# Ledger of designs, part 133: peptides against a protein of PDB entry 4ASU

Target 1, 270 residues: chain A of PDB entry 4ASU
Amino acid sequence: ATLKDITRRLKSIKNIQKITKSMKMVAAAKYARAERELKPARVYGVGSLALYEKADIKTPEDKKKHLIIGVSSDRGLCGAIHSSVAKQMKSEAANLAAAGKEVKIIGVGDKIRSILHRTHSDQFLVTFKEVGRRPPTFGDASVIALELLNSGYEFDEGSIIFNRFRSVISYKTEEKPIFSLDTISSAESMSIYDDIDADVLRNYQEYSLANIIYYSLKESTTSEQSARMTAMDNASKNASEMIDKLTLTFNRTRQAVITKELIEIISGAA
Target 2, 83 residues: chain B of PDB entry 4ASU
Amino acid sequence: FTFASPTQVFFNSANVRQVDVPTQTGAFGILAAHVPTLQVLRPGLVVVHAEDGTTSKYFVSSGSVTVNADSSVQLLAEEAVTL

## One batch from the design tools (peptide; made by RFdiffusion4, then SolubleMPNN)

Design b2_p16_7_s1 (from b2_p16_7, 10 letters changed)
Fold by OpenDDE base, seed 4:
Structure b2_p16_7_s1 (fold): chain B 270 residues (1-270), chain C 83 residues (1-83), chain A 16 residues (1-16)
Amino acid sequence: as target 1 above (270 residues)
Amino acid sequence: as target 2 above (83 residues)
Amino acid sequence: SEEILAALKAVAEKER
């Protein structure tokens, strides 16, 4: 009975190890692609954020509506990728609430909803599902941006929270600002930008939002694939250690069974 | 001067003499001392005049162009190709 | 994928 149990467990763990190794390889391939695609996306996204940084756009304190966009994916087994974003979203939401602001949340990827649904269900506007199966495109970002703009929630300012890629072994959860058209148009720092047509500014902001979302998706994807690769590697190593331990146990148990059988034969007790 | 699409970078913090851009309100040339402005791109030709006198032409789709007070320029096209 | 992680965790917990 004991040998059969150990054998079954060994088989199970070996199968798991094969799966984790395969997943590691898939994640590695996706990571390599994501990293290549992140290079131009970062320049593009940082370029889009340059206005906000240089203009130092400030939201008046009397403006109370704040939008939090959390960017992750639907896909698990990537370490702390989702929990890091969710943690920062929670922290930001709490800080904003303490400041008397109204907070609404958008989740990019179903994992955000999964983590925050119980505590923040009333604050969720929408969750975008089916994120992470394919590399994000600018079209995807545009769809998200459009849906956000059409959500009917007239935010004054917002925060997009995502994991910025640093290296294959490191990411950092970061926040970038999102501003409404009204906030930008009314910002004193924007006075230096003369003769901007309202329609032009509206269109500009739509692109800016899409650009920032696209950038965040690319950073998130690269971070996620890297983290998944690491997680699967760790899982494979852990499985290997368990296999080694169980193999030793199996060998010892086998010897004990053989010895017992021999004794039974010799003693005539069977 | 930064000029990029989501998938390709053409210029990254480069010094250029002039950039001609197609905007919804009309084509205009961005010079080093151009006043700060925000514009939306229309499909058309971008011409980059380098300091060495070379010119490069690009076709762009939609996007945005930002001229900041510090003379930095961000040209962000949804799609762009070298011509 | 969650099943795999759950299975790995379950196996790890049974060895404790």
Scores: peptide ipSAE 0.026, ipTM 0.889, DockQ to the pose 0.013
Fold by OpenDDE base, seed 5:
Structure b2_p16_7_s1 (fold): chain B 270 residues (1-270), chain C 83 residues (1-83), chain A 16 residues (1-16)
Amino acid sequence: as target 1 above (270 residues)
Amino acid sequence: as target 2 above (83 residues)
Amino acid sequence: SEEILAALKAVAEKER
């Protein structure tokens, strides 16, 4: 490589490093906010799931309609965030299909569709786009919940798959159950609950769905921002190492060029 | 007793004496060992009676209340503010 | 990540 080629490459990598450093800072700021907002959201979301855990709601085996909600975002450069969710969605879909269940999929975030569209296109009900530009709100979750409820797909049970935040360096892909109104109303374990008006139960279920979606979005967002921060840090370090290597190569090449020029001068003078 | 909104936690697995909640079917007082039930909130006042005798008031917009068999309660409001 | 590193390398190579 010529000195010019090395210089161009150095310049390019330095520019990329600036971008990755900037993106790291942006991700760090978003992470800090997301982590703060996750604290109450987790209490809220876990609270919403308490009924399902305590009631131990079971879906009868004859019920075959299963809904998978994959929660991610539209934005890349965040490590395995999207692929982790997609992998678990695929696994769950395959297991359910093997069990003779009908599976439909909802993707929250365009990346889910991007990964699964070739293999699971026929199973997709809807994909929600424009996820991840701004922090998710309860309003956003409510819109998703409403769209699901109005989709006309009468699922019996479902699963919501998302990345749960553990720490700045770790997340875990989790699955939480979702149940239809009919499944909840017919569950034997719900018999201990006082007679609940059908309208009340319907409204309750709407909130429950919105609540778990909101929770999943907050977990996903926090996980994504932390993963992006880490990815950008790693990219910046990798760029730094490349710069160092190329700098050494540049110096060596420069010395060789100088030596060659000196030899040419000496040889021409002889 | 857990009382939270999407953005704020007021009580997290706390022991309280009584919680009065505004439900669509009317006023609902949650005491210890209340029968399991599900309710939907209407806009109104939540009153929490702590074990120490203190009373706290909150305004809630909408949401849900769950009373479980184990006496755990989840009050989940879409919006809530301390009064 | 290896992917980002690969992308960085690819960009650097295109600039050659």
Scores: peptide ipSAE 0.028, ipTM 0.888, DockQ to the pose 0.012
Fold by OpenDDE base, seed 1:
Structure b2_p16_7_s1 (fold): chain B 270 residues (1-270), chain C 83 residues (1-83), chain A 16 residues (1-16)
Amino acid sequence: as target 1 above (270 residues)
Amino acid sequence: as target 2 above (83 residues)
Amino acid sequence: SEEILAALKAVAEKER
């Protein structure tokens, strides 16, 4: 490689490093906001899941329709955030299919579809796009919940799969159950609850679904921004190491060129 | 007793004497030994009676309330403000 | 963004 080639490459890598550093700062700012907004969202979402945990709602084995909701975003450069969710979705879909269940998939964020389209395209009901540019709102979750309920797919049980935030350096892909109105109303464990009007229960389930989706979006967003910050930091470090290596190569090459020129002068080949 | 909106937590696993909630079927008071139930909130006033005798008032838009067999209560409002 | 990562990987591979 000529000195000119090395210099050009150095300039390119330095520019990339500037971009990755800038993206790290943007991700850090978004993470700080997401983490702050996750605190109340977690209390809210966990509160909504409390019924299902305490009632230990079970779906009869003869019920075959299962819905998988994968939650991520449209945006890349966040490490294994999307692949982790997709991997768990694939595993769950395969296990359910092996058990003779019908599986349908909803993707929240375009990246889920991008990963699963080849192998699971026939199982997709809908994909929600434009996720991850702005912090998710309860309104966004309500729209997703409404679309699901109006999709015409009458599932018996479902799973929402998302990345739960643990710390700035850690997330865990988790699954939470979702249940249809019919499954809840027919559950033996619900017998301890006082006579509940069918309309009340329907409305309650609509809120529950929206609440769980909102919670999952907030967990996912916080995990994603944290992972992006880490990914951009790693990219910046890798760029720095490459700059150092290329700088050494440049210096060695420059010395070789100078030495060659000196030898040519001394040897009288001018 | 847990009382939260998507953006704010008012009570988190707190012990309270009574919570009055506005539901679509009517307003009712939740006591410590209330039977398990599920209800949907209507716009109205929530009144929380603390064990120390302090009363707090809130306005809520919509949402849900759950009373479980273990006497835990989850009041989840879409929007809520302190009065 | 994927282009940036791809570019970084491509640059790393060419140094090998």
Scores: peptide ipSAE 0.027, ipTM 0.879, DockQ to the pose 0.012
Fold by OpenDDE base, seed 2:
Structure b2_p16_7_s1 (fold): chain B 270 residues (1-270), chain C 83 residues (1-83), chain A 16 residues (1-16)
Amino acid sequence: as target 1 above (270 residues)
Amino acid sequence: as target 2 above (83 residues)
Amino acid sequence: SEEILAALKAVAEKER
């Protein structure tokens, strides 16, 4: 490589490093906000899931329609955030199909569709786009919940798959159950909740779905921003190492060129 | 007893004496060992009676309340403010 | 900018 080529590469990598450092700072700011907003959202969301854990709602085996909701975003450069969710969605879909269930998929965020479109296009009901530009609100979750409930797909049971935030350096892909109104209404374990009005139960289920979606979005967002921050930090470090290596190569090459020129002058081969 | 909105936590697994909630069918009091029930909130006042005799008041918009068999209670409001 | 984005993606992918 000529000195010119090395210089061009150095300039390019230095520019990339500036961009990755900037992106790290942006991700860090978004992470700090997301983590703060996750604290109450987690209490709220876990509280909403408490019924399902305590009531031990079971779907009858004769019920075959299963909905998988994958939660991520539209934005890349966040490590394995999207691929982790997609991997678990694929695994769950395969397991359900092997059990003779009908599987339909909803993607929250365009990245889910991008990963699964070729292999699972026929199973997709809808993909929600424009996820991840701003922090998710309860209103956003309510819109998703409403669209799902009005989709006309009568699922019996569902799974919502998302990345749960653990720490700045760790997330875990998890699954939480979603139940249809019919499944909840017919569950034997719900018999202890006597004299519940059908309209009340319907409204309750609508809130429950919105609550769980909101919770999943908040966990996903926090995990994503943390992962992006880490990815950009690593990219910046890698760029730094490459700059150091190329700088050494440049210096060595420069010395070699000078030496060659001196030899040519001394030998009269100018 | 857990009482939260999407953006704020008021009580997290706390022991309380009584919680009065506004539901679609009317206001009712949740006492210790209340029978399991599911209700939907209407806009109104929530009154929390602590074990120490203190009373806290909140205004809630919509949401849900769950009383479980294990006496755990989840009050989840879409919006809530301290009064 | 596309080259920079591609390079950023490549750097981010090499960390996977």
Scores: peptide ipSAE 0.024, ipTM 0.883, DockQ to the pose 0.015

Design b2_p16_7_s2 (from b2_p16_7, 8 letters changed)
Fold by OpenDDE base, seed 3:
Structure b2_p16_7_s2 (fold): chain B 270 residues (1-270), chain C 83 residues (1-83), chain A 16 residues (1-16)
Amino acid sequence: as target 1 above (270 residues)
Amino acid sequence: as target 2 above (83 residues)
Amino acid sequence: EQAILDALEKAAERER
């Protein structure tokens, strides 16, 4: 490589490093907010899931329609956040298909579709875009829930897959169940609950779905921002190391050029 | 007893004496060993009676309330404010 | 953003 080539590469990497450092700071600020907002959201979301855990709602084996909701965002540069969710979705879809289930997929965030489009395009019902630019609100979750309920796909059971936040350095891809109104209404375990009006149950289920989606979005957002912060930090460090290496190469190359020129001068070779 | 909104937690697995909730079917009081039920909240007043005799009042917009067989209660409001 | 990551990855691959 010529000195010019090395210099060009150095300049490029230095510029990238500036960008990654800036992105790290932005991610850090978003992470701090997301973590704060996750605390109540977790209590709220876990509270909504309590019924399903306590009632031990089971879908009959003869029911074959399964919905997978993958939760991520539109934005990249966050390490394995999207690929982790996609991997879990693929695994779940394969397992369900092997069990003779019909599987449909909803992607929350464009990155899910981007990863799965080639292999699972026919299974996608809808992809929600414009996720991750702003912190998710309950209103956003309600919109997603409503669109799902109005999609016309009559699933029996579903799974929402998202990254649960553990710490600034750790997340875990998890799955939570979602149930159709019909599945809940027909569940034997629900018989212990006093006479529930059908309209009440419908409304309850709508809230439940919105609650779970909201919870998943908050977990995902916090995980994403923490992962992005880490990824940008790592990228910045890697760039620094590369700059050091290239600088060394530049210096060596420069010395070699000088030496060659000196030899040419001494030898009288023009 | 858990009482939360998406943005605020008021009670988290707390022991309370009674919770009065506004539901679409009418207001009812949740006492110890209340029968399991699911209800949807209407805008109205929630009153929490603590074991120590303290009474707290809240206004809620919409949401759900779940009373489970194990006497656990989840009151999940879309919006809630302390009154 | 993705272009930046791609550029970084490409740069890292060239050094390996």
Scores: peptide ipSAE 0.027, ipTM 0.901, DockQ to the pose 0.013; fails the geometry check
Fold by OpenDDE base, seed 2:
Structure b2_p16_7_s2 (fold): chain B 270 residues (1-270), chain C 83 residues (1-83), chain A 16 residues (1-16)
Amino acid sequence: as target 1 above (270 residues)
Amino acid sequence: as target 2 above (83 residues)
Amino acid sequence: EQAILDALEKAAERER
């Protein structure tokens, strides 16, 4: 490589490193906010899931309609965040299909659709876009819940798949159950909850769905920002290493050029 | 007893004597070993009676309350503020 | 954004 080529590459990588460092700082700020907002959201969301865990709601085997909600975002550059959710969705869809279930998919965030479009396009009901620009609010979750409930798809049970935040360096893709109103109302284990008005139960279920979606969004957002921060840090380190290598190559090449020129002068070669 | 909004936690797995909640069907008190129930919140006053006899008041908007067979209670308000 | 990562990957491949 010529000195010019090396210089051009150095300039390019240095510019990329500046961008990745900047993106790291932005991701770090968003992560700090997301982690703070996740603390109450987790208590809230886990509290909403407590009923389903304690009531041990079972879906009859003759019921075949299953909804999968994958939670991610529209934004890239966050490592395996999207692919992890998509992988779990594919696995769940395959298992359900093998069990003779009808599977429909909802994507929260455009990246889910981008990954699954080729293989699962016919199973998609809806994809929610414009996810990940701003921190998710309960209002956002309510909109998603409402659209799901108004979709006309009468599922029996479902699964919401999202990345649960563990630490700044770790997340885990998890699945939580979603139940239809009919499934909850008909569950034998719900008999202990006596004298529940049908309208009350419907409204309760709407809140429950919104609560779970909100929780999943908060977990996903925190995981995503953390993963992006890590990815940008790694990219910045890799760029730094490459700059060091290229700088050494530049210095060696420069010395070689000078030496060659000196030899040509001494030898009288033009 | 767990009492939270999406943005704030007021109680997390706490032991309380009684919680008064505003529901669409009316206000009711949740005592120890209350029968399992599901209710939807209306805008109103929540009163938490601690074991030491202290009372705390909160205004809540919409939401849900769950009383489970194991006596655990989840009060989940869309919005809540301390009074 | 992905273009940045792609550029880094390509640059790394060239240095191998």
Scores: peptide ipSAE 0.027, ipTM 0.902, DockQ to the pose 0.012
Fold by OpenDDE base, seed 1:
Structure b2_p16_7_s2 (fold): chain B 270 residues (1-270), chain C 83 residues (1-83), chain A 16 residues (1-16)
Amino acid sequence: as target 1 above (270 residues)
Amino acid sequence: as target 2 above (83 residues)
Amino acid sequence: EQAILDALEKAAERER
């Protein structure tokens, strides 16, 4: 490579490094906000899931319709955030299909569809786009919940798959159950909850679904911003290493050019 | 007893004496060892009676309340403010 | 954004 080529490449990588550093700072700011907003959201969401854990709601084996909701975003450059969710969705879908269940998929965020489009396109009910530019609100979760309930797909049980935030350096892909109104109402363990009006139960289930979706979005967002911050940091370090290598190559090439010119001068003077 | 909105936590696994909640079927008080129930909140006042005798009042917009067999209570409001 | 990562990966591969 000529000195000119190396210099051009150095400039390009330095510019990329500036961009990745800037993106890291933006991700850090978004992470700090997301983590702060996750604290109450986690209490709220875990509280909503408490019924299902305490009542130990079981779906009868004869029920065959299963819904998978994958939660991520539209935005890339966040490591394995999207692929981890998609991988678990694929695994769950395959296991359910092997058990003779009908599987439908909802994607929250365009990246889920992008990954699963070729293999699972026929199983998609809907994909929610424009996720990840702004922090998710309860209103956003309510819209998703309502659209699901109005989709006409009468699922028996479902799974919501999302990345749970552990720390700035760790997330875990998890699955939480979703139950239909019919499944909840018919569960033997619900018999201890006496005289629940059908309208009350329906409204309760709508809130429960919105609550779980909201919780999953907040966990996903926090995990994503943290992962993006890490990815941008790694990219910045990789760029730095490349700059160092290219700088060494530049210096060696420069010395070789100077040496060649000196030899030509000495040889031409003889 | 857990009382939270999507954006704020008021009580997290706290022990309380009584919680009065506004439900669509009517207002009722949740005491210790209350029977399991599920209710939907209507706009109204939540009153939390602490064990020390202090009373806190909140306005809630909508949401749900769950009383479990283990006496755990989850009060989840869409919006809530301290009054 | 992906273009940035791709550019970095491509740049790293060219040095090998």
Scores: peptide ipSAE 0.030, ipTM 0.901, DockQ to the pose 0.012
Fold by OpenDDE base, seed 5:
Structure b2_p16_7_s2 (fold): chain B 270 residues (1-270), chain C 83 residues (1-83), chain A 16 residues (1-16)
Amino acid sequence: as target 1 above (270 residues)
Amino acid sequence: as target 2 above (83 residues)
Amino acid sequence: EQAILDALEKAAERER
């Protein structure tokens, strides 16, 4: 490589490093906010899931329609965040298909569709785009919930798959159940609850779905921003190491060029 | 007793004497060992009676309330403010 | 953004 080539490469990597450092700072700020907002969101979301855990709602085996909701975002450069969700979605879809279930998929965030469109295109109902530019709000979750309920797909049971935040260096892909109104209303375990009006139950389910989606979005966002911060830090370090290596190569190449020029002068080869 | 909005937690697994909630079917008081029920909140006042005799008032916009067989209660409001 | 990572990966591969 010529000195000019090395210099050009150095300049390019230095520019990339500036970008990755900037992205790290942005991700750090978003992470700090997401973590703060996750605290109440977790209490809220876990509270909403408490019914399903305590009531032990079971879907009858004759019910075959299953909905998988994968929660991620539109944005890349966050390590294995999207691939982890997609991997679990694939596994769950395969297991359900092997059990004779009909499986449909919803992607929250464009990255889910980007990963699964070739292998699972026929199973996709809808993809929600424009996820991850701003922190998710309850309004956003409500919009998603409403669209799901109005999708015309009459699922019996579903699974929402998302990354739960553990720490700045750790997340876990988890699955939570979602149930249709019909499944909840027909569940024997619900008999212990006092006479519940059908309209009340419908409204309750709408809130429950919105609550769970909101919770999943908050967990996903916090996990994503943390992972992005780590990815950008790693990229910045890798760029730094490459800059150091190229700088050494530049210095060696410069010395070799000088030596060659001196030899040419001494030998009379011009 | 858990009382939260998406953005704020008011009570987290707390012991309370009574919670008065505004529901679409009417306002009712949740006492210890209340029968399991599901209700939807209407806009109105939530009154929490603590074991120490203190009373706290909140305005809620909408949401849900769950009373479970194990006496756990989840009051989940879309929006809530202390009054 | 992905272009940046791709560029970094390509740059790293060229140094190997």
Scores: peptide ipSAE 0.028, ipTM 0.905, DockQ to the pose 0.012

